Peptides against a protein of PDB entry 5H65. Designs and how they scored, part 194

Target 1, 294 residues: chain A of PDB entry 5H65
Amino acid sequence: QYLERTPLCAILKQKAPQQYRIRAKLRSYKPRRLFQSVKLHCPKCHLLQEVPHEGDLDIIFQDGATKTPDVKLQNTSLYDSKIWTTKNQKGRKVAVHFVKNNGILPLSNECLLLIEGGTLSEICKLSNKFNSVIPVRSGHEDLELLDLSAPFLIQGTIHHYGCKQCSSLRSIQNLNSLVDKTSWIPSSVAEALGIVPLQYVFVMTFTLDDGTGVLEAYLMDSDKFFQIPASEVLMDDDLQKSVDMIMDMFCPPGIKIDAYPWLECFIKSYNVTNGTDNQICYQIFDTTVAEDVI

## One batch from the design tools (peptide; made by RFdiffusion4, then SolubleMPNN)

Design b2_p23_8_s3 (from b2_p23_8, 14 letters changed)
Fold by OpenDDE base, seed 1:
Structure b2_p23_8_s3 (fold): chain B 294 residues (1-294), chain A 23 residues (1-23)
Amino acid sequence: as target 1 above (294 residues)
Amino acid sequence: SYQTYELNEELVQQLQALDAAQE
């Protein structure tokens, strides 16, 4: 897309909705902490949610571990089951179900594990060895997803979450609908289980200043703005450093704004009703920033 | 089967290691 550059002073006088190309300096941004800017977004209801903390997940899985796996649900055509009893923690029962592909167990790097009674630490370690892990519980007639407040699918260090409002959970046997039981694409798993997957997004507010005016612009982006996936950044130190470097470049601490680099971006204006008042807000869109661009 | 044995062994090894570390 192409738009002519418009100064902020002109934009501030115009009615919404409109799209603009701007050149401005990033005076400031919020939130300052990267982990605070990463949220979960539902593509259906558009609700923004916090990414659960490790402590939150610990509680959920600890609670799940207090439940006893149902023996009647072991060893189906879909999965082979193994029960493990811990030596510590009062003999906690852990059930692991190895999902089969056409009746045959896949290799570990292709195998999906369904886990009952596992701790977060145990689940995470297993997710590094096997393709994927789904925390489950014993339902009345089938295994079921443990809790949508926890990941419905863990692949390596990536936690996939679902929307509680928009999801209509189905039992684990619905994984039979997947023809390929080796790749375990998150969207396919979600669809089979009736889950609306949440999207990781960067959510930030930029204060932009081009010398003619100042405006605040909202950023909600999954992977385009930084060219870094929001879904991976929290679990990768190098990616975190990259984002920090980018933000420090555009908004360097301890330096006067006159020395800040110029940021080229697209913004769109839109109307928002706040009580009886109508205000115009701005959102960044279709914009990519690079460290080598000043 | 061999594949089942392999997967089970890997799991047991991981779980035993975790159990031992938590004692």
Scores: peptide ipSAE 0.035, ipTM 0.720, DockQ to the pose 0.013
Fold by OpenDDE base, seed 5:
Structure b2_p23_8_s3 (fold): chain B 294 residues (1-294), chain A 23 residues (1-23)
Amino acid sequence: as target 1 above (294 residues)
Amino acid sequence: SYQTYELNEELVQQLQALDAAQE
């Protein structure tokens, strides 16, 4: 797309909605902490949610671990079940259901595990060994997803979450509808189970200054702006450092703004109504971070 | 990292044995 560069002073005088190409310096941004900027976004209801912390998940799985697996739900045509009783944790029963592909158990790197009664630690270790893990519980007639407040699918270090508002959960046997029971594509799993997947996004507010004016622009982006996936950044120290480096480059601490690099980006204006108050807001879109030569 | 985890040794051993059988 082509847009002529517009100075901020001109933009601030114009009505919304409009799209602009700008060249400005990043005077400041919020939140300052990366983990505070990563959120979950529903593509349907557009609700933003916090990514659950380890402590939150621990509570959910701890509660799930107090439940006893139903023997009647073990060893179906879909999965083979193994039951363990812990020796040092009150005799807790853990059920692991290995999903079969056409009646055959896949290799670990292709196998989906349904885990019932596992702790967060156990689930995470299993996710590093097997293709995917779904935390489940015994329902009345079938296994069911444990809790949408926890991941519905864990693949390695990636936690896939679903929207509580938009999802209409179906029982585990609906995985039978999947033709391919080896790749376990998150979207396919979600569809089979009636889950609307949430998207990891960076959510930030940029204060932009081009010397003619100052405006705040909202950033909501999954992987384009930083060229780093929001879905992976929380679990990867190197990616976190990379984002921090990028932000420090554009907004270096202890240095005057005159020395800041120029940021070229696209912003769109839009109207926000709050009661009798009308305000024009701005959002960054279709932008990849790039340093412009001064 | 954001999260760190450990698994019960008994469960790990059992699952490893099963995994080995699949290979």
Scores: peptide ipSAE 0.030, ipTM 0.660, DockQ to the pose 0.013; fails the geometry check
Fold by OpenDDE base, seed 2:
Structure b2_p23_8_s3 (fold): chain B 294 residues (1-294), chain A 23 residues (1-23)
Amino acid sequence: as target 1 above (294 residues)
Amino acid sequence: SYQTYELNEELVQQLQALDAAQE
């Protein structure tokens, strides 16, 4: 993967597709706010979508809480069920199903919970005590995933989402196909339930300038560029600060570009057709900036 | 079983705490 460094002026004259190694300064970037740069990406259909806000999830779970758990679906070979009736909120019914491993309940730190009628707050609190939580609803003959607009799996503070376009949901009993019902690997859970997992990605547009030319490069990266997982950054203040520090280092506010540090990265060019117009675009790939900062 | 009891008890405690906080 060795590439010689190429000046931007030369790159701008070449046809796509090609790969380049460059050394340039980050003149500017968009979006400026970190939370706006974190998106969900489908590896299959390649659609980008926004990470749902807390308010969006509240609505989904509130709607789910209006449904009464079906008693017929409780206590199967896969899970043991417990029903809780709230003292407030007109006696709301909440069903929690503890998924068993080979007929035996695992320890809480290894246990997957299926929850019906839980609020976002309740689900989040439970996810801190148990290994994982899946929001579900009562289907006709089995429990089903509540809504792909909400996480299909919550592990601690990490919310795992699935693609609505590419997923073909299967009922909860398909978790039986998992040999190990203690680790609850998100990809395995997704596969069992017919879900195409979405990937958290940083999505940014960099304006790069090496003194010979200027070009815009698209960044779509999950965890390599910053060496920080996009999946965790929204829920971790320290990680957010770290990303902000990195961006401020490469693109410090109020300072002339001549004083900016050099950024070494790989970019690839590609063709984009917009009507009758053919445009060459650029994307950053296989680049880690954190190693250069240290 | 002991494990079942433990998990149920933990859940009850958590849910009771949540319910109390909503009052």
Scores: peptide ipSAE 0.034, ipTM 0.713, DockQ to the pose 0.013
Fold by OpenDDE base, seed 3:
Formats: sequence, structure tokens, C-alpha cells
Structure b2_p23_8_s3 (fold): chain B 294 residues (1-294), chain A 23 residues (1-23)
Amino acid sequence: as target 1 above (294 residues)
Amino acid sequence: SYQTYELNEELVQQLQALDAAQE
């Protein structure tokens, strides 16, 4: 839809909610560090969560590794199981369940692994060799997802998370509902297991100035604004550099704002009420930063 | 405190063997 460009001074005088097209300079932004701007967002309950750090995951998987795999749950129609006892690691039991496709073990690049007792390091190594990895634990009657605080699905370097609030977890045998057990689409896996998948998002606050006024605009975007997926940026140095370059382009350090390039974007206003206080806030939407800036 | 351990050689070898058998 077409929107006329509106100066910030005019926007600041108008009631919410409204949508605007603006042209402004990025005076400043927060947070300054990229890793602090990447969050997990639930599309259902809209809660924002921090992306777990490696240390957080280590703890979860260490705790999981203290549990012994249930022998009764091994080797079902869905998966073939192999158990290892570690040496020099207090005899830790590691169970790997290889999910079959129509009763046949697929190739490694198409194979989903269910892992019991694996460390983060081990899981990551396996995820580089096989299609996907799901950390699991032995439940009462079936394997179950280990913990929603950890990824429910790991594909290469991509960690897929689920919402604790909105998910109603189902046992691992529900993967049988998937006709194709080779592609392992995250949304399909999530649906089968009763998981509401979280979305990686960039969360930033932009201070915008067009010379007529200044306003703060909230950015919550998955892949449109930077044309870089938030889901991949934390694990890719080149993507991180790209985002940093973009931000440096719009908000160059050590340079006066008069020399900043113009940012064209769409913003929407909305009302926020905290007790008796009413505030109009702004959010950037449907915006892609241009490669060439003026 | 609990220590994080690397994937041991035995596990790797066995997993590789299973992988080969899938082909």
C-alpha cells in the first residue's frame, strides 16, 4: 500500500494508532552489541526470551547426562537405538536413536537422531554429520523432549527453540505422524511434538531524527530489515559482520549526524498504558534497508 | 562441579560404522 511521507514533527502531534512512511537519520540505537539484540519471540503469547548461551545449554545437557536411558524404550518401529558407555567419564550412558523412514534407516544426511545423555559438544558434533538432532530423555512410556530451555531441534548450526508457555509437549512417537521422515522441517517437527516454535528476531530501539523532530522506534524483525535471518546470525561471523556494517553505515561512529545517510522506513504508532500514564510508541515494520543510501 | 566431556573415539567410530551401514 502507498503511504505518503510524513515528517516526524507531524507524526509526534498525531494520535495513535497510525501508519507512516518516514525518511530519517539514525541518530543512535540500542543495544549496541549485536548479540544483545537477538531474541526469541513467541508468535502466540508474544513473550520475548533470551537466546540461551552455550553455558546455559551445557548445564541442561549435563543434567540430562546424569539420567540413565531406559532400555525398554530402545529399538521401536520408529527408531533403532545404540548405547555407549563412556570411558573416563564416570561411565556415562549415551543413547542415540536413529529415526527410520518407513522402517528403513535413511542416509546420514536425511537421518534424525534422538540423543540421550549427550553433551552439548557431542550433540553439536553429531548435528554436523547427520541431518538433525533432538535432545530427548526417557519418559514413563516413551522418549520425550529433554527440555524446552534447550533446542528441540538442531540442524547444523541452527538451534530451534519452543515456547514453554504455549507448548503442550507430546511424546516422541508422535513423529510417526510425519509422512516424510527425511526432510525434518522444523515446523513439522514442532507440530508433531506439540511445540510452538519460537522465532529469532532482531530487537532494537532506533532513535530517528529527520531534522523536524526526534522519536524512538522499536524494531522487531526476523529477516526483512537486514535481509539477514536472525536465526543464523549468531552462528555466522560473516553475517554478523554484515549487520555491523549496515549499522555502521547508518550510524557511523565519530561522524556528525549531518553526514549520516537517510533511512527510509515504515513505522506504526500504538498506545501503551501503564497505570494512569498513556504513551504513544512507534514500531518499524515492513522495512528493508537499502543497499545504497543517500 | 560437573565437567563437560568431548565425544570419545569409541562413540565416533561406532556412529561412523552405523552411518556406513545405512548406505
Scores: peptide ipSAE 0.030, ipTM 0.656, DockQ to the pose 0.012

Design b2_p23_8_s4 (from b2_p23_8, 11 letters changed)
Fold by OpenDDE base, seed 3:
Structure b2_p23_8_s4 (fold): chain B 294 residues (1-294), chain A 23 residues (1-23)
Amino acid sequence: as target 1 above (294 residues)
Amino acid sequence: SYATYEMNEELAQQLQQLHAEQE
């Protein structure tokens, strides 16, 4: 893709939609906090959602833990089940279902766990030992996904979420459609369960200035801009530091903009209509900062 | 299976520890 560099002053005069290559300085950006810049995006309905906080998940799993596992749903061809009863906590029952691969229990690092009645803490501990964890509940005839407000799949520290609006949930037995029950690819799991996966995205607004003009450009990117996955950044301190360092590099505090590095990026213009008002907006696309520092 | 047993026992220990911490 070849695009000639265009000054911002020229871009600001042109109609949308168009694509541009620009060279500008990052005057400012928002939000300033990384935590606030990471969102969940549905590729189908395009809804942006907040990443659930740990406290939110605690509530969901606590509510789920109030339900008693149905003994009739234990030990199927798909999974082997084990149930524990807490001594205290009003006798809370926790059921863990170990998903089998063609009737054989795989190794822990390849095993998917279905957890029923587990707390966030318990789920997190299990996710560190086993390949993946799905929070579930007892349905009428089968286990079902607990809640799309919680992760449908947890792999290590990665929480995979689904879109409530676009998903048509299917029961857990639909995992049988997966021939390979050892890799547990999130997209495959989602497809089997009728889930439209949400994408982690960085959502930021950049104020760009090339000396000829100033414009605001919207950044919605999953892994290209920073070369850091948005899906991992919230759970990895090193990645967070890296993003912060990158942003500080382009927009260093305490110095004048004249000393800022130049950022080369691609932006596209598009029209946004709010009632009778037509506004041209800009979005950054296909840009990697590591390669664009001049 | 043997693997199931080992996994279950380990899990049980983990859960018991968690429960103890919550009490």
Scores: peptide ipSAE 0.024, ipTM 0.630, DockQ to the pose 0.013
Fold by OpenDDE base, seed 4:
Structure b2_p23_8_s4 (fold): chain B 294 residues (1-294), chain A 23 residues (1-23)
Amino acid sequence: as target 1 above (294 residues)
Amino acid sequence: SYATYEMNEELAQQLQQLHAEQE
């Protein structure tokens, strides 16, 4: 899209809603820590949620591991089951269900695993060897998703989460509705299981200054702004470093703003009404930060 | 059927092998 550049001083005087192209310096931003800027966003109810920490997941999976897999739910037309008993005193039982495609077990790189009783570590290891992993539990009549507080689907290092508020969970046998049981598209899996998938987003507030004025702009972006997927950044040290470098480049510590690089952005204004108070807010959109390759 | 294994760092490899055997 094409817009003429507008100075911030002019923008600050105009009514919303409008779209602008700006050139400004990033005076400051919040939050300062990357892990605080990555959130989960529901496209339906629009609530923002924190990404669960490993410690949170450990608890969930530990609790799941205390449950004994129901033998009646093993080996259906949908999946073949293998059960392991640990040698520890507790004798933890882990069930892994290999989902079949039309009765045929697919290759590992195309295979979905349903895991019951696995630890986070075990699940993560499996997710690197198979296409996808779904943590499950034994329900009354079928396997069910373990907990929406945990990922409903793990693909490699990507954890897919669902909205607790908007989801109406269905049993695992609903995966039968999927014609293709090899690709395991997260949205398709979510739909089959009645899950509203959450979206990873970078959530930041930028204070922008072009010398004519200062405004705060809200950033909610999944993968365009940094050209880095929010869904992957927390699991990749290199991506984290890249984001940090970008932010340090635009907002270097210990340096005066006069030396800051210029940032070109698209921003849109919108009205927010809180009771009797009317406020114009700004959001960054359709913006990719340019990396100078020197 | 149930199998007794140590849940260790080799779990993924074991499961992968078992999967392959089912193919």
Scores: peptide ipSAE 0.035, ipTM 0.658, DockQ to the pose 0.011
Fold by OpenDDE base, seed 5:
Structure b2_p23_8_s4 (fold): chain B 294 residues (1-294), chain A 23 residues (1-23)
Amino acid sequence: as target 1 above (294 residues)
Amino acid sequence: SYATYEMNEELAQQLQQLHAEQE
């Protein structure tokens, strides 16, 4: 709620935990590259991990494509199957399973595809034509999710990832538990398959200076600070430019700090113990940057 | 069904295009 502004020099002398309202200039920030600031966060174990690169995904799907789809797992009550054989690449087989709603195939814009043996390029292109895509493989008794190192669900350009440590994967037939097989809500799909979904977050360290002192504050936020979703920024050039513009506004390159605009934000202090050492750290919270300067 | 046929054709077109690009 309401907090009076506190100078950084006073904050630096106080014990944690406490909450503060501050007004400071953004002297510098890390990392400088946007792609390095976007991470995946597990809401259960709180592990931070890197978003997989295209090269990483390509390897995963190439490995998956070396395996032949099991004919016994095709055409169930849940899905209709079609197999395509490539002319090159030693006759690679790609199986596509169209998930049905109560035994009826939905329209393409409402249809979930299960892809077996597809390349990254093929999967991405298909995700632009159908509602959702799940990369799968043939298990012993049923289709299974291919790999949690890759997206468990792709919708357009959005890649949904799951936590390897916290997830207990279930077979594809568990999608039968979904009442509505047309909307394909990511959280519902994750729940059905035993996946703990990861969250996209911006992770940055801000060096703040109000003329009385200098303080480093940690930022971990999904969509509030920039009013831009971390889940979409990596795949949208316009959103990337917007974030860059915001950061350049508050921390313009080649300009003296005296000319920087003032940033108003909330920070909370907390204790971090490392052996015998106790350190006070700071985190930004409940803050949205404004277009206008204070 | 109509939906099955339509989806099969869409898939065929996409996969054919992708295979051509890979060669």
Scores: peptide ipSAE 0.024, ipTM 0.622, DockQ to the pose 0.013
Fold by OpenDDE base, seed 2:
Structure b2_p23_8_s4 (fold): chain B 294 residues (1-294), chain A 23 residues (1-23)
Amino acid sequence: as target 1 above (294 residues)
Amino acid sequence: SYATYEMNEELAQQLQQLHAEQE
């Protein structure tokens, strides 16, 4: 898209909504810590949620582990089941269901596991050996997703979450609708189970200054701005360092703003009503900075 | 099936190891 550059002083005088191309310096940004900037966003209801912490997940899975797997739900046409009993944990039952493709078990790297009664540690370790893991529980007539407060799908180190508000959960047997039971595309799994997937996003507020004016614009971006997926950054130290490096480059600590590099980006204005007050806000969109930096 | 057996055994070993570490 093409837009002429507009100085901030001119933008600040204009009504919303409008789109602008700007060249400004990043005076400051919030939050300062990367882990605080990564959120989960629902594309349907637009709710922003925190990414659950390990401790939160532990609680959910511990609670799930208190429930005994229903033997009647084991070994269906969809999956083969294996049950383990712990020795020193009051006989905790762990059920793992290996999803079959056309009645045949696929290779481990293509296999989806449904785990019932597993701990976070167990689930994470299994996700390193198999294609995907879904935490489940025994429902009345079928296995069901354990809890939308936990990932509905784990692939390696990637945790896929669903929106509680927008999802209408369906039982596990609905995975039968998937013709290919080897790839386990998150969106396909979500669709089969009635889940609206949440999107990992970077959420930051930028204070921009071009010498003519100052405005605040917020960034909500999944992978374009940094050319780094928000879905992966929390689990990858190198990616975290990269993001930090980019932010430090644009907003170096202990240096005067005059020495800051110029940031070129697109912003859009929009109206926000807060009580009786009408405010114009700004959002960064369709902007990539990493390609210019790296 | 053979694949089932292999996967089950591998998982069993993993779970066993995990439980042993927790004990």
Scores: peptide ipSAE 0.023, ipTM 0.634, DockQ to the pose 0.013

## One batch from the design tools (peptide; made by RFdiffusion4, then SolubleMPNN)

Design b2_p24_3_s1 (from b2_p24_3, 15 letters changed)
Fold by OpenDDE base, seed 4:
Structure b2_p24_3_s1 (fold): chain B 294 residues (1-294), chain A 24 residues (1-24)
Amino acid sequence: as target 1 above (294 residues)
Amino acid sequence: MQKLIEQALSEQYLKEEEEKKLKE
């Protein structure tokens, strides 16, 4: 994509919609805290949601653990089941279902685990040992997903979520439709189970200043802008540090804006109508952060 | 307790894979 660089003062005078290439300094940004900038976005209904916190998930899985696995749903053609009873006074039962590929148990690193009654801690540890984990519960006729407030799939440290509004959940046996039961691609799993997967996105507002004008631009990006996946950043301290470093580089605290590096990016303008008020807004798109070294 | 379950799961899986290899 090629566009001539346009000064902000000129952009501010133009009608929307239009696309621009700009070179500006990042005067400020919101939110300031990284964890607040990571959201879940539905590609269908475009709803933005907060990423559930660990405490929220703990409650969900604790509640799920109060239900006893149904013996009738164990050991199907799709999966082999194992049950463990905890030695505590409550005698919590944990059922793990190992999904088979055409009747054959795959390698551990390729095996999908379905877990009933597991705690968040147990599930997370298992997802690190085994490639993929799905929290499930016993339904009437089949294993079912937990509600979409919980991840429908955990792979390593990545929690995959679905849109409650757009999804129509199907039972776990629908995984049979997958030809390859070893790779467990999140989108394929979601499709099989009737889930519209949510996308991790960085959501930020940038105040941009090129010396000719100032405008506010919205950033919603998954992995291009920072070259860091939003899906991984919350669970990786090094990635968090990297994002923070990038933001500090472009918007260093305690330094005058004259010393800020230049940010080159693409922005698009669009109209927003709120009652009688017509406002032009701006969004950053197709941009990877780069610093012009002058 | 949680650690024991996780360990048991891992160990059980490995044992079953080994047993399958021995039967072949």
Scores: peptide ipSAE 0.035, ipTM 0.616, DockQ to the pose 0.012
Fold by OpenDDE base, seed 1:
Order: sequence, then structure tokens, then C-alpha cells
Structure b2_p24_3_s1 (fold): chain B 294 residues (1-294), chain A 24 residues (1-24)
Amino acid sequence: as target 1 above (294 residues)
Amino acid sequence: MQKLIEQALSEQYLKEEEEKKLKE
């Protein structure tokens, strides 16, 4: 849709909701640290939550590692199981279940591992080698996902999370419903296990100034604005540097705003009620930061 | 210990893959 460019001073006088095309300078932004701007978003309940930190995951996996795998749940038609006993951790038992494709073990890079009793470091190393890992626990009659507070699927360095509010977990045998047991598409895995997958999003507040007025606009975007996936940025130093470079380009430190480049973007206004106070807020939408700054 | 588990898994998996190839 075509929108004419509107000066911020005019926008600030108008009622919500409306959509605008603007040209403004990025006076400032929050949060300043990239890792603070990456959140998990549920597409169903729209809850925003923090990406779990390493310490959070350590606790979950440590708890899981205290539990002994159930021998009765090993070696099914779906997976072949191996169990190891650690020597230096009071005989901690780790079970690894190799998911089969039509009764046959796939190639290592196509194999899904189900891990019982693994530490975060062990799980991460295994995910790098075998591509796909699901942390699991022994349930009553079947293996189950360990905890939705931890990733339900780890692929390389990517952690896939599910919504605790919207998910209705199903047992691991529901992976049998997947026709392709080699690619392990996160959405397919989630669906099979009754998980509503969370989406990584950048969440930021931009202070925009076009010389006629100043407004704050909210950014919630997964991969369009920076052309960088929020799902990958936390685990990739190069992507982090790229985002930082983009932000430094639009909001260069130690330089007067008069020298800042112009940012063209779309914003929409909306009403927010906070108690008795009605406020008009703004959100950036359908905007990609151009590589070329005009 | 982590290295041992990873190593054991890798070795076991490779062995099974080799055995599969021999049966084909």
C-alpha cells in the first residue's frame, strides 16, 4: 500500500489508529545492548518472554540429570537406545535415543537424538555433531519432553523454545506421525509434540526525530528489519556485529544528530489504556533497513 | 567426562552405520 510521507509533527496531532510513512533520524534507541533486545514471542497468546540464559538451562538439565532413565522405555520401534554411566559424577546415567527412519538409523547429520540426563554442555556438543537433539525424560509410559523452560529442540547452535501457556505436550512416540524423520523441521516437531513454538524477535524502542517532532516507536520484528534472524543472532558473533554496525550507522556515537542518516520506515499508531490514562503509541512495521544510507 | 560421552556416542554410531552398510 502507498502512503505519503507525513512529518512527525502532523502525526503527533492525529488520533489513532493510523498508518504512516516517515523519514526520521534515530535519535536514540533502547535497549542499548543487543542481547537485551532479543525476546521470545508466542504467536498465539502473544506473550513476550526472555530467552533463557545459560544458567537457567543448567539448572533444568542438572535436575534432569539426577533422574535415572527408565529401562522399560528403551529400544522402541521409533528409536534405538544407548546408556552410559559417568565415572566422576556419582554414576550419573545418560541415555541417548537415536530416532530411526522406517526402522533404520539415518546418517548422523540427519539423526535426531533424544537425550536423558545430559548436561547443557553435553547436549550442545551432541547437537553440533548430530544436528538435532531433544532433551527428554522418562515418563510413565513413554519418553516425554524434559521441560518447556528448556529448548524442545536444539539444532546446531539454535535453541527452539515452546510456549508453556499454549502448548499441550504429547509423548515422544508422537514423532511417529512425521513422515520425514531426517530433516526434523522445528515446526513439524513442535506440532507432533503438541508444542506451540515461540518466535525469536527483536524488541526495541526507537526515538525518532525528523526536525518537526519527536516520537517513540516500538519495534518487534523477527527477521525483516535488520534482515537478520533474531533466532540466530545470539549465537553468531558476525550477526551481532552486523546489527551493531547498523545501529551505529543510524545512531552514531559522539556525533550530532544533524549528521545522522535519515531512516525511512512505516509506523502505525494505536491506543493504549493504562488505568485512566489513554496514550497513543507507535509501532514500526513492514520496514527493512536499507544497506545504503541516504 | 563430556568428551567421553561424545566420543562414545560418536564411536557407537559410526560402528552401527558400518554394520548397516555391511548388511546391505
Scores: peptide ipSAE 0.034, ipTM 0.617, DockQ to the pose 0.012; fails the geometry check
Fold by OpenDDE base, seed 3:
Structure b2_p24_3_s1 (fold): chain B 294 residues (1-294), chain A 24 residues (1-24)
Amino acid sequence: as target 1 above (294 residues)
Amino acid sequence: MQKLIEQALSEQYLKEEEEKKLKE
């Protein structure tokens, strides 16, 4: 439960695995760019992957837009469907399915939209209006999730992703299993569709120095360290500024390390084997940075 | 000029919602 503070020089001499409480200065960190530090992590297989860029999503949705919505899959007990044909885009067909709650259309802010044939721009605009959007495609017998390389659920500005390796996708009609078809909780949607949701995480390497020794510690954290959700930071300028400010505070540019504030954190050691080489690595855990750290 | 698909969809949704309420 409680750990005594241990100097880095002592930690560096000990075998792994162990947990430590430390007080050290952040000499440096990588990556330096915030957008490079935000990743997607699977809680099941632990694979880390990049958050898709706008360009990546554009390609996916553009490809999806080349497919024609199947008329046979429109207007089920689960959803009401509408189709539009664009005039200036080679007659692209866009189908939007409005998910009903007990046969009744909910309010727009509570309604889940299923979209096939939409562009990223269109989907984003719709998500702002209707809150919850799932990109879909016409399968053989039912609507299906478009692609796990794209969000399985978009809520406002938040993109929810699923693990391709761990997910066993089920058709869209499995949303019928949800008792509440108004709140659209991401985990519930994921469960219904057989998706293992990915977690947004900050991934950084900290070089820590307490004057007795120097070690590198790995940070993989969703919302505790900065008290800022990794899931929201990419889409919020204020949150980005906050993270940058925190990092600048602990590792101010143009100032000598002697003037850096002290960082108190927990680290755990673990063994990594690479062929014949055994290395002890360190990871930060259960740590929140404080504003008044001096 | 073609209006934005998002606007059209929003308008359609509102219409359908009203129609559903009238049938109840």
Scores: peptide ipSAE 0.030, ipTM 0.615, DockQ to the pose 0.012
Fold by OpenDDE base, seed 2:
Structure b2_p24_3_s1 (fold): chain B 294 residues (1-294), chain A 24 residues (1-24)
Amino acid sequence: as target 1 above (294 residues)
Amino acid sequence: MQKLIEQALSEQYLKEEEEKKLKE
């Protein structure tokens, strides 16, 4: 849909909801640190949550490592199981289940591993070698996902999380519903296991100024605005630097706003009820930073 | 870090893959 540019002063006088195309300068933004702007968002309940820190995951996997794999759940039609006993940790048992495709083990780079009793470090190492890893535990009748506070799927350096509120977890045997057990698409895995996958998003508040008025606009975007996936930025120093460079370009430190570049974007207004008060808020949408600016 | 687990898993998987290829 084509929208003409509207000055901020005109927008500020209008009722919500409406969509606008604007040209404004980024006076300021929050949060200032990139790692604080990356969140997990549920597409169903719209809850925003923090990305778990390494320390949080260590605790979860440490607790999982205290549990002994159930021998009764090993070696099914779905997977072949191997168990190792550590020498230095009072005989900690680690079980790895190799998921088969129609009874055949796929290539290592196509194989999904289910891991019981692994530490974060061990899981990360395995995910780098085998690409796809699911942390699991022994349930009563089947293997189950370890904890939704931890990733339900790790692929290389990417951690996939699920929503605790919206997910209704199913046992690991539900992976049998997947026809192709070599291409482990996160959404397919999530669907099979009853998980509502969370989305990595950049969450920021922009203060926009076009000389006629000033308004705050909310940015919640996964990969369009920066043309950088929020899911990858935390694990890639080069991507982090790129985002920082973009923000510094639009909001350079130490210079006057008159020298700032113009940002063209789309914003939508919406009503928010806070008690008896109705407030109009703004959100950036369908906006990509120009490639020539990067 | 238990490098032994990683190594053992890798070695075991490779052996099984090789054995399957020989049977096909």
Scores: peptide ipSAE 0.036, ipTM 0.620, DockQ to the pose 0.012

